# Designs tried in a protein design run: peptides against a protein of PDB entry 2XVC. Part 41

Target 1, 50 residues: chain A of PDB entry 2XVC
Amino acid sequence: ITERELLDYIVNNGGFLDIEHFSKVYGVEKQEVVKLLEALKNKGLIAVES

## One batch from the design tools (peptide; made by RFdiffusion4, then SolubleMPNN)

Design b2_p23_3_s2 (from b2_p23_3, 7 letters changed)
Fold by OpenDDE base, seed 1:
Structure b2_p23_3_s2 (fold): chain B 50 residues (1-50), chain A 23 residues (1-23)
Amino acid sequence: as target 1 above (50 residues)
Amino acid sequence: MSDKLKIKVTEKGKEYLEELKKE
């Protein structure tokens, strides 16, 4: 999963992301999703609201 | 943290996404 793909998903999903669900559906390790989110957050590209 | 997240894409993030799409 790329930053672009993840960002697109988040935008297209109204900002909602269920990591467990996403991992299962897209076959991506949860750790990898979290790692990408951390990177995006650290770059100031996303903020976790809840 | 919970697996269910609500995420805000910042204006910087939106711009970044558009830049990625232009590559």
Scores: peptide ipSAE 0.689, ipTM 0.890, DockQ to the pose 0.832
Fold by OpenDDE base, seed 2:
Structure b2_p23_3_s2 (fold): chain B 50 residues (1-50), chain A 23 residues (1-23)
Amino acid sequence: as target 1 above (50 residues)
Amino acid sequence: MSDKLKIKVTEKGKEYLEELKKE
């Protein structure tokens, strides 16, 4: 999963992300998703609201 | 921590995404 793909998903999904669901559907390890989210957050590209 | 998150893509993030799409 790339930054672009994850950002696109988040935008297209109204900002909602279920990591468990995403992992199952797209076959991406949860740890990888979390790693990307952390990177995006640290860059100031996203903010986790809940 | 819940796996269900609500995420805001910042304006910076939106601009960044557009930049990525241009590459």
Scores: peptide ipSAE 0.689, ipTM 0.889, DockQ to the pose 0.796
Fold by OpenDDE base, seed 5:
Structure b2_p23_3_s2 (fold): chain B 50 residues (1-50), chain A 23 residues (1-23)
Amino acid sequence: as target 1 above (50 residues)
Amino acid sequence: MSDKLKIKVTEKGKEYLEELKKE
């Protein structure tokens, strides 16, 4: 999974992301998803609201 | 921790995404 793919998913899904669901559907480790989210957040590209 | 998140993509994030798509 790339930053582009994850960002695109988030945008197209109204900002909602279920990490458990995403992990299962896309075959990506939860840790990897979290790493990408942390990177995006640290760059100021996303903010986690809830 | 909850696995269900609501995420705001910032204007910077939207711009970044478009840049990624352009490349």
Scores: peptide ipSAE 0.690, ipTM 0.890, DockQ to the pose 0.791
Fold by OpenDDE base, seed 3:
Structure b2_p23_3_s2 (fold): chain B 50 residues (1-50), chain A 23 residues (1-23)
Amino acid sequence: as target 1 above (50 residues)
Amino acid sequence: MSDKLKIKVTEKGKEYLEELKKE
């Protein structure tokens, strides 16, 4: 999954992300999703609220 | 970290996303 695809998903899903669910539905390893989120966070592109 | 997250896309993130879409 690309940064664009993940960001689009987050926006379109109202900011909610269930990593376990996302992993199952989109066939992406949980570790890969977390890695992308950390990269986006470190770039100041997202903030994890809870 | 919890599997269930609430994420805010910053203004910088929104601009970045639009730039990606124009590539």
Scores: peptide ipSAE 0.688, ipTM 0.890, DockQ to the pose 0.832

Design b2_p23_3_s3 (from b2_p23_3, 8 letters changed)
Fold by OpenDDE base, seed 4:
Structure b2_p23_3_s3 (fold): chain B 50 residues (1-50), chain A 23 residues (1-23)
Amino acid sequence: as target 1 above (50 residues)
Amino acid sequence: MSDKLKIKVTEKGKKYLEEYRKL
């Protein structure tokens, strides 16, 4: 999965992301999801609220 | 720590997605 694809997923999911769930459903390692989130955050594209 | 997160997509993020599709 790419940064853009993850961002699109977040938007389509109302801003909610369950990393464990996402990892299981989409077959992406949790570490990879976290890496993508960090990239999105560092680029100013997202802010983690909770 | 919970894996369940609430994420805000910034205006910059929204514009970024517009490069590929309209929201």
Scores: peptide ipSAE 0.676, ipTM 0.878, DockQ to the pose 0.637
Fold by OpenDDE base, seed 3:
Formats: sequence, structure tokens, C-alpha cells
Structure b2_p23_3_s3 (fold): chain B 50 residues (1-50), chain A 23 residues (1-23)
Amino acid sequence: as target 1 above (50 residues)
Amino acid sequence: MSDKLKIKVTEKGKKYLEEYRKL
């Protein structure tokens, strides 16, 4: 999965992301999801609220 | 911390997706 694809998922999911759930459904390692989130955050594309 | 996150997509993020024709 790419940064763009994850960002698109977040938008289409109303801004909610359950990393455990996402990992199971899409077969992506939790560490990889976190890595992508960090990249998106560092680029100023997202902010984690809670 | 919790795996359940609420994420805000910034205006920059929204424009980023527009560039890829995803919005």
C-alpha cells in the first residue's frame, strides 16, 4: 500500500483508522501502517487527533 | 497507544489527493 492509498482510505472512512482492523482486512503489517502514517504526518498531510 | 485513531486530513492533504484524481 502507498501513502496515497492510505490517505484515500482515511478520507473515505470519515477520518477514522483502526490499525489492528486495517492490518487484518488489507493484509498490511501494523508497522507498515504506522510508517505510512508517520510519513503522511511529517509531510503535513494529516494530523492525528485522538 | 490505542490502535483506534481519529485523523484530520489537512487542506494540503486534500489537495494532494486532488492531484491524484482521488477526490
Scores: peptide ipSAE 0.674, ipTM 0.879, DockQ to the pose 0.679
Fold by OpenDDE base, seed 1:
Structure b2_p23_3_s3 (fold): chain B 50 residues (1-50), chain A 23 residues (1-23)
Amino acid sequence: as target 1 above (50 residues)
Amino acid sequence: MSDKLKIKVTEKGKKYLEEYRKL
């Protein structure tokens, strides 16, 4: 999965992301999801609220 | 860090998706 695809998912999911759930559904390692999130955050594309 | 997150997509993020015809 790409950064863009993860961002699309977040938008379409109302801003919510359950890393455990996402990992299981999409077959992406949790650490890879976190890596993508960190990239999005560092690029200023997202902010984690809670 | 909790696995369950609430994420804000910034205006920059929204523009990013628009550029890729995904928003």
Scores: peptide ipSAE 0.673, ipTM 0.879, DockQ to the pose 0.686
Fold by OpenDDE base, seed 5:
Structure b2_p23_3_s3 (fold): chain B 50 residues (1-50), chain A 23 residues (1-23)
Amino acid sequence: as target 1 above (50 residues)
Amino acid sequence: MSDKLKIKVTEKGKKYLEEYRKL
């Protein structure tokens, strides 16, 4: 999965992301999801609210 | 870090996706 794909998922999911759920459904390691989130955050594309 | 997150997509993020969708 790419940063863009994850960002698109987040948008389509109303901004909600359950990392554990996502990991199970899409077969992506939790650490990889976190890595992608950090990249998106560092690029100023997202902000984690809670 | 909590597994359940609420994420705000910034205006920059929205524009980023918009640009990709136009390609």
Scores: peptide ipSAE 0.677, ipTM 0.880, DockQ to the pose 0.869

Design b2_p23_4_s1 (from b2_p23_4, 10 letters changed)
Fold by OpenDDE base, seed 3:
Structure b2_p23_4_s1 (fold): chain B 50 residues (1-50), chain A 23 residues (1-23)
Amino acid sequence: as target 1 above (50 residues)
Amino acid sequence: DPKLEEYRKRAEEEGPVKVKVTE
């Protein structure tokens, strides 16, 4: 999954991301999801809560 | 990625996308 695809998902999911759920549904390792989130955060594209 | 650029512009104008994360 790409950074853009993850952003699209987050926006379309009301700004919520359940990493465990996402991992199971989309077949992406949890650590990869976290890596993508960190990249997006560092680029100033997202602000993460919790 | 032009679509990612759109998110950059949005962040500049409105602020970054707020994400509530749970594990």
Scores: peptide ipSAE 0.731, ipTM 0.919, DockQ to the pose 0.902
Fold by OpenDDE base, seed 1:
Structure b2_p23_4_s1 (fold): chain B 50 residues (1-50), chain A 23 residues (1-23)
Amino acid sequence: as target 1 above (50 residues)
Amino acid sequence: DPKLEEYRKRAEEEGPVKVKVTE
């Protein structure tokens, strides 16, 4: 999954991301999701609220 | 990534996408 695809998912999911759920459904390792989030955050593209 | 650039422009004008994360 790409950063853009993850952003699209987040937006389409109302700004919510359940990492465990996402990992199970899309077959992406949790650590990979976290890395993508960290990259997006560092680029100023997302603001993590929890 | 031109599509990712759209999110960059949005972040500059309206602020970043707010994400509530649960692990």
Scores: peptide ipSAE 0.730, ipTM 0.918, DockQ to the pose 0.891
Fold by OpenDDE base, seed 2:
Structure b2_p23_4_s1 (fold): chain B 50 residues (1-50), chain A 23 residues (1-23)
Amino acid sequence: as target 1 above (50 residues)
Amino acid sequence: DPKLEEYRKRAEEEGPVKVKVTE
């Protein structure tokens, strides 16, 4: 999964991301999802809550 | 990634996408 694809998912999912759920459903390792989130955050594209 | 450009522009104009994250 790419950063863009993850962003699209987040937007289409109402701004919510359950990493465990996403990992299981889409077959992406949790650490990979976290890596993508960190990249997006560092680029100023997302603001992480909770 | 040039495909992220629209999100970059959005972030500059409206603020970054707010994401509620749970693990």
Scores: peptide ipSAE 0.731, ipTM 0.919, DockQ to the pose 0.833
Fold by OpenDDE base, seed 4:
Structure b2_p23_4_s1 (fold): chain B 50 residues (1-50), chain A 23 residues (1-23)
Amino acid sequence: as target 1 above (50 residues)
Amino acid sequence: DPKLEEYRKRAEEEGPVKVKVTE
């Protein structure tokens, strides 16, 4: 999965991302998902809220 | 990824996409 694909997913999912769920459904390692999120955040494309 | 340019422009004008992350 690419950064763009993950970003598209987030937008289409209402701005929510369950890493464990995503990993299971799409077969992407949790570490890879986190890596992509870090990249998106570093580029200023996403803002992670808690 | 050149396709990310769309999101870059959006972020500059409207702010980044807000993401609620859970596990």
Scores: peptide ipSAE 0.731, ipTM 0.919, DockQ to the pose 0.829

Design b2_p23_4_s2 (from b2_p23_4, 10 letters changed)
Fold by OpenDDE base, seed 1:
Formats: sequence, C-alpha cells, structure tokens
Structure b2_p23_4_s2 (fold): chain B 50 residues (1-50), chain A 23 residues (1-23)
Amino acid sequence: as target 1 above (50 residues)
Amino acid sequence: DPELQKYIERAKKYGPVKVRVTF
C-alpha cells in the first residue's frame, strides 16, 4: 500500500485508523502501516491523535 | 510526490488530516 492509498483510506474512514483491523483485512503488516504513518506525519500531512 | 500533491495543498490551506489511531 502507498502513502496516498493510506491517506485516502483514512479520510474515507472518517479520520479513524485501527491498525490491527487494517492489517488483518488488507494484509499489510502492522509495522508497515506504522512506517507509512510516520512518513506522512513527518511530511506534515497528518496529525496523529490518541 | 505528485500523488501526494492533493494532500500537500490541503494541508497548506486547512492543516494536516487529523488521524485517530488504535492498535
């Protein structure tokens, strides 16, 4: 999955991301999802809550 | 990153996308 695809998913999912759920459903390793989030955060494209 | 340009411009106008994360 790409950074763009993850961002699209987040926006379409009301700004909510369950990493465990996403990993199981889409077959993406949890650590990979975290890496994508970190990249997006470092680019100033997302602000992580909770 | 052309594929992220949409969100770059959005962030400039309105700020970053707020993401609530659970594990």
Scores: peptide ipSAE 0.775, ipTM 0.938, DockQ to the pose 0.827
Fold by OpenDDE base, seed 2:
Structure b2_p23_4_s2 (fold): chain B 50 residues (1-50), chain A 23 residues (1-23)
Amino acid sequence: as target 1 above (50 residues)
Amino acid sequence: DPELQKYIERAKKYGPVKVRVTF
């Protein structure tokens, strides 16, 4: 999954991301999802809560 | 990243997308 695809998912999911759920549904390792989030955060594109 | 341009522009205008994360 790309950073763009993850962003699209988040927006379409009301700004909520369940990493465990996402990992299972899309077959992406949890650590990979975290890496994508970190990249997006570092680019100033997202602000992570919790 | 051209594919992120949409969100780059959005962030400049409105700020970053707020994401609530659950592990």
Scores: peptide ipSAE 0.776, ipTM 0.938, DockQ to the pose 0.817
Fold by OpenDDE base, seed 3:
Structure b2_p23_4_s2 (fold): chain B 50 residues (1-50), chain A 23 residues (1-23)
Amino acid sequence: as target 1 above (50 residues)
Amino acid sequence: DPELQKYIERAKKYGPVKVRVTF
């Protein structure tokens, strides 16, 4: 999955991301999703709320 | 990263996309 695809998903999902669910649906490892999020955050494209 | 240009422009105008994450 690309960073763009992840961003599109997040926006289309109302800004919510369930990593467990996403991992199962899209077949992406949870740690890979986290790495993508960190990259996007470092680029200033997302702000992660815990 | 032309594929991210859309979100780069959005971030410049409105700030980053807010993401609520659950594990």
Scores: peptide ipSAE 0.776, ipTM 0.938, DockQ to the pose 0.817
Fold by OpenDDE base, seed 4:
Structure b2_p23_4_s2 (fold): chain B 50 residues (1-50), chain A 23 residues (1-23)
Amino acid sequence: as target 1 above (50 residues)
Amino acid sequence: DPELQKYIERAKKYGPVKVRVTF
């Protein structure tokens, strides 16, 4: 999955991301999702809460 | 990254996308 695809998903999902659910549905390892989020945060594109 | 340009522009205008994360 690309950073763009993850961002699109987040926006389309109302700004919510359940990593466990996402991992199961899209077959992406949880740690990979976390890495993508960290990259997006470092680029100033997202602000993560909780 | 050209594919992120949409979100770069958004962030400049409105700030970053707020994401609530559950593990």
Scores: peptide ipSAE 0.776, ipTM 0.938, DockQ to the pose 0.811

Design b2_p23_4_s3 (from b2_p23_4, 10 letters changed)
Fold by OpenDDE base, seed 4:
Structure b2_p23_4_s3 (fold): chain B 50 residues (1-50), chain A 23 residues (1-23)
Amino acid sequence: as target 1 above (50 residues)
Amino acid sequence: DEGLKEYEERAKKEGPVKVKVTE
């Protein structure tokens, strides 16, 4: 999954991301999702809550 | 860039996308 695809998902999902659910549905390792989030955060593209 | 231009412009104008994360 690309950073763009993850951002699109987040926006289309009302700004919510359940990492475990996403991992199960899309077959992406939880560690990979976290890595993508950290990259997006460092780029100033997302603001993470919780 | 990898197709993030739209979100980069949004972040500059409106701020970053707010994401509530649950693990």
Scores: peptide ipSAE 0.763, ipTM 0.927, DockQ to the pose 0.779
Fold by OpenDDE base, seed 5:
Structure b2_p23_4_s3 (fold): chain B 50 residues (1-50), chain A 23 residues (1-23)
Amino acid sequence: as target 1 above (50 residues)
Amino acid sequence: DEGLKEYEERAKKEGPVKVKVTE
């Protein structure tokens, strides 16, 4: 999954992301999702809550 | 930036996308 695809998912999902759920449904490793989030955060594109 | 232009502009205009994360 690309950063753009993850951002689109987050926006379309009301700004909510359940990493375990996402991993199971979309077949993306949890660690990969976390790395994408960290990259997006470092770029100033997302602000993470919780 | 690999299709992130729209989100870069959004971040400048209204701030970053707020994400509630659960692991």
Scores: peptide ipSAE 0.763, ipTM 0.928, DockQ to the pose 0.798
Fold by OpenDDE base, seed 3:
Structure b2_p23_4_s3 (fold): chain B 50 residues (1-50), chain A 23 residues (1-23)
Amino acid sequence: as target 1 above (50 residues)
Amino acid sequence: DEGLKEYEERAKKEGPVKVKVTE
């Protein structure tokens, strides 16, 4: 999954991301999702709550 | 940035996308 695809998902999901759920549904390792989030956060594209 | 230009512009104008994350 690309950073753009993850961002699109987040926006279309009302700004909510359940990593466990996402991992199971889309077959992406939880660690990979976290890495993508960290990259997006570092780029100033997302602001993470919790 | 490989399809992120739109989000970069959005971040400049409106701020970053707010995301609530749960694990």
Scores: peptide ipSAE 0.763, ipTM 0.928, DockQ to the pose 0.804
Fold by OpenDDE base, seed 1:
Structure b2_p23_4_s3 (fold): chain B 50 residues (1-50), chain A 23 residues (1-23)
Amino acid sequence: as target 1 above (50 residues)
Amino acid sequence: DEGLKEYEERAKKEGPVKVKVTE
């Protein structure tokens, strides 16, 4: 999965991301999702809550 | 960034996308 794909998913999902759920449904390792989020955050593209 | 220009411009104008994350 790419950063763009993850961002699109988040936006289309109302700004919510359940990492456990996403991992199971899309077959992406949780650690991979976390790394993508960290990259997006560091680029100033997302602001993570919770 | 490849495929992220739209979001880069959005961030400049409106701020970053707010994401609620649960694990």
Scores: peptide ipSAE 0.763, ipTM 0.927, DockQ to the pose 0.804

Design b2_p23_4_s4 (from b2_p23_4, 9 letters changed)
Fold by OpenDDE base, seed 4:
Structure b2_p23_4_s4 (fold): chain B 50 residues (1-50), chain A 23 residues (1-23)
Amino acid sequence: as target 1 above (50 residues)
Amino acid sequence: DPALKEYEERAKKYGPIKVKVTE
């Protein structure tokens, strides 16, 4: 999955991301999802809340 | 990144997209 695809998913999912759920559904490693999120955050494209 | 242009412009105008993340 690309950064763009993850952003699109987040927007289409109402700004929510369950990493475990996403990993299981889309077959992407959790650490890969985290790395993508960190990249997006560092680029100032997203602000992450827990 | 051309693929992120739209989101870059959005962030510049409105700020970053707020994302609630759970694990």
Scores: peptide ipSAE 0.773, ipTM 0.938, DockQ to the pose 0.831
Fold by OpenDDE base, seed 1:
Structure b2_p23_4_s4 (fold): chain B 50 residues (1-50), chain A 23 residues (1-23)
Amino acid sequence: as target 1 above (50 residues)
Amino acid sequence: DPALKEYEERAKKYGPIKVKVTE
């Protein structure tokens, strides 16, 4: 999954992301999802809550 | 990043997208 695809998913999902759920449904390792989120955060594109 | 251009512009105008993350 690309950073763009993850951003699109987040927006389409109302700004919510359940990492465990996403991992199971889309077959993406949780570590990979976290890395993508951190990259997006560092780029100033997202602000992570919780 | 061309693929993220739209989101970059949005962030410049309105700030980053707030994401509620749970596990």
Scores: peptide ipSAE 0.772, ipTM 0.938, DockQ to the pose 0.823
Fold by OpenDDE base, seed 2:
Structure b2_p23_4_s4 (fold): chain B 50 residues (1-50), chain A 23 residues (1-23)
Amino acid sequence: as target 1 above (50 residues)
Amino acid sequence: DPALKEYEERAKKYGPIKVKVTE
């Protein structure tokens, strides 16, 4: 999964991301999702809550 | 990143997208 795809998912999902759920549904390791989120955060594209 | 251009522009205008994350 690409950063763009993850962003699109987040937006289409109302700004909500359940990492466990996403990992299971899309077959992406949780570590990979976290890595992508960190990258997006560092780029100033997202602000992570919770 | 061309693939992120739209989101970069959005962030410039409105700030980062607030994402509620749960694990």
Scores: peptide ipSAE 0.773, ipTM 0.938, DockQ to the pose 0.833
Fold by OpenDDE base, seed 3:
Structure b2_p23_4_s4 (fold): chain B 50 residues (1-50), chain A 23 residues (1-23)
Amino acid sequence: as target 1 above (50 residues)
Amino acid sequence: DPALKEYEERAKKYGPIKVKVTE
């Protein structure tokens, strides 16, 4: 999954991301999801809560 | 990044998208 696709998902999911759920549904490893989130955060595109 | 341009512009105007992350 690309950063753009993850952003689109987050927006379409109301700003919520359940990593376990996302991993199972989209077949993306949890580590990869976290890596993408960190990249997006470092770019100033998202602010992560929790 | 052309793929993220819209989100970059949005972030500059309104700030980053707040994302609640859970497991």
Scores: peptide ipSAE 0.772, ipTM 0.937, DockQ to the pose 0.838

Design b2_p23_5_s2 (from b2_p23_5, 13 letters changed)
Fold by OpenDDE base, seed 4:
Structure b2_p23_5_s2 (fold): chain B 50 residues (1-50), chain A 23 residues (1-23)
Amino acid sequence: as target 1 above (50 residues)
Amino acid sequence: SLSKEELLELVKEGKTKLKIKIL
């Protein structure tokens, strides 16, 4: 999965992301999802709140 | 916002539901 695909998913999901659910559905390691989120954050595209 | 280290800790604890703000 690309950064853009993850971003589009988050937008289409109302800004919510369950990393465990996403990992199961899309077959992406949880650590990879975290890596992609950090890339998006470092580009100033998102803020992760929790 | 959460740092990478903080996010990894949450994931390891099973707290995997996040709210993401699109900037």
Scores: peptide ipSAE 0.676, ipTM 0.899, DockQ to the pose 0.895
Fold by OpenDDE base, seed 5:
Structure b2_p23_5_s2 (fold): chain B 50 residues (1-50), chain A 23 residues (1-23)
Amino acid sequence: as target 1 above (50 residues)
Amino acid sequence: SLSKEELLELVKEGKTKLKIKIL
């Protein structure tokens, strides 16, 4: 999965992301999802609010 | 906002549901 694909998913999901659920459904390691989120955050595209 | 390390810790604790703000 790419950063853009993850971003699109988050948008389409109303801004909610369950990393465990996403990992299971899409076959992406949880650590990889975190890496992608960090990249998006560093680019100023998102803020993680939990 | 959470650092990568903090987020990894939350994931390991099973706190995996996040609210993301699109900027």
Scores: peptide ipSAE 0.677, ipTM 0.899, DockQ to the pose 0.914
Fold by OpenDDE base, seed 3:
Structure b2_p23_5_s2 (fold): chain B 50 residues (1-50), chain A 23 residues (1-23)
Amino acid sequence: as target 1 above (50 residues)
Amino acid sequence: SLSKEELLELVKEGKTKLKIKIL
């Protein structure tokens, strides 16, 4: 999955992301999802809150 | 916001539900 695809998913999901669920559904390692989130953060596109 | 290390720790603890703010 690309950064843009992850961003689009987050937008379409109302801004919510369950990394465990996403990993299971899309077959992406949880660590890879975190890596993609960090890339999006570093580009100033998102902020991660929890 | 959370750092990469903090996020990885949360994931390992099973706290995997996040709210993402689109900027």
Scores: peptide ipSAE 0.676, ipTM 0.899, DockQ to the pose 0.902
Fold by OpenDDE base, seed 2:
Structure b2_p23_5_s2 (fold): chain B 50 residues (1-50), chain A 23 residues (1-23)
Amino acid sequence: as target 1 above (50 residues)
Amino acid sequence: SLSKEELLELVKEGKTKLKIKIL
């Protein structure tokens, strides 16, 4: 999955992301999802909250 | 905003639901 695909998913999901769910559905390691989030954050595209 | 290390720790704790702000 690309950074853009993850960003589009988040937008289409109302800004909500369940990393566990996403990992299971798309077959991406949870650490890889976190890596992609960090890339998006470093580009100034998102902020992550919990 | 959470750091990469903080996010990884939350994931290990099973706290995997996040709110993402689009900037």
Scores: peptide ipSAE 0.676, ipTM 0.899, DockQ to the pose 0.911

Design b2_p23_5_s3 (from b2_p23_5, 9 letters changed)
Fold by OpenDDE base, seed 3:
Structure b2_p23_5_s3 (fold): chain B 50 residues (1-50), chain A 23 residues (1-23)
Amino acid sequence: as target 1 above (50 residues)
Amino acid sequence: SLSKEELLELVEKGETKLKIKVL
C-alpha cells in the first residue's frame, strides 16, 4: 500500500485507524503501517493521537 | 502527537486503535 492509499483509507474511515485490524485485512505488517504513518506525519499531512 | 517509538510501543502492547487528524 502507498502513502496516498493509506491517507485515503484514513479519511474514508473518519480518521480512525486500527493498526492490528488494518494489518490483518490488507496483509501489511504493523511495522510497515507505522512507517507509512511516520512518513505522512513528517510531510505534515497528519497528526497521530491516542 | 506520538513519536515512532511511542507508536511501536503501543502496538506491541496491543493498543492499536488510533485517531488520526488529517491536516
Scores: peptide ipSAE 0.689, ipTM 0.904, DockQ to the pose 0.905
Fold by OpenDDE base, seed 1:
Structure b2_p23_5_s3 (fold): chain B 50 residues (1-50), chain A 23 residues (1-23)
Amino acid sequence: as target 1 above (50 residues)
Amino acid sequence: SLSKEELLELVEKGETKLKIKVL
């Protein structure tokens, strides 16, 4: 999955992301999801708030 | 806002549901 795909997913999901659920459904390691989130954050595209 | 390390720690605890602000 690409950064853009993850961003689009987040938007389409109302800004909510369950990393464990996402990992299971899409077959992406949880660490990879976190890596992608950090990339998006570093680009100023998102803020992770929980 | 959470750091990478903080987020990884939450994932390890099973706290995997996040609210993300799209900027």
Scores: peptide ipSAE 0.689, ipTM 0.904, DockQ to the pose 0.884
Fold by OpenDDE base, seed 4:
Structure b2_p23_5_s3 (fold): chain B 50 residues (1-50), chain A 23 residues (1-23)
Amino acid sequence: as target 1 above (50 residues)
Amino acid sequence: SLSKEELLELVEKGETKLKIKVL
């Protein structure tokens, strides 16, 4: 999955992300999801609010 | 906002539901 695809998913999901659920559904490692989130954050595209 | 280290700690604890603000 790309950064853009993850961003689009987050937007379409109302800003909510369950990393465990996402990992299981899309077959992406949880650590990879975290890396993608950090990339999006570093680009100023998102803030992770816990 | 959460740092990478903080986020990894939450994931390891099973707290995987996040609210993301799209800027």
Scores: peptide ipSAE 0.688, ipTM 0.904, DockQ to the pose 0.870
Fold by OpenDDE base, seed 5:
Structure b2_p23_5_s3 (fold): chain B 50 residues (1-50), chain A 23 residues (1-23)
Amino acid sequence: as target 1 above (50 residues)
Amino acid sequence: SLSKEELLELVEKGETKLKIKVL
């Protein structure tokens, strides 16, 4: 999955992301999801609130 | 906001549900 695909998913899901669920459904390692989130954050596209 | 390390720690604890603000 790409950064853009993850971003689109987050938007379409109302800003909610369950990393465990996402990982299982899309076959992406949890660590990879975190890496993608960090990339999006570093680009100023998202803020992680938790 | 969480650092990469903090987020990984939460994931390892099973706290995997996040609210994300799209800017």
Scores: peptide ipSAE 0.688, ipTM 0.904, DockQ to the pose 0.917

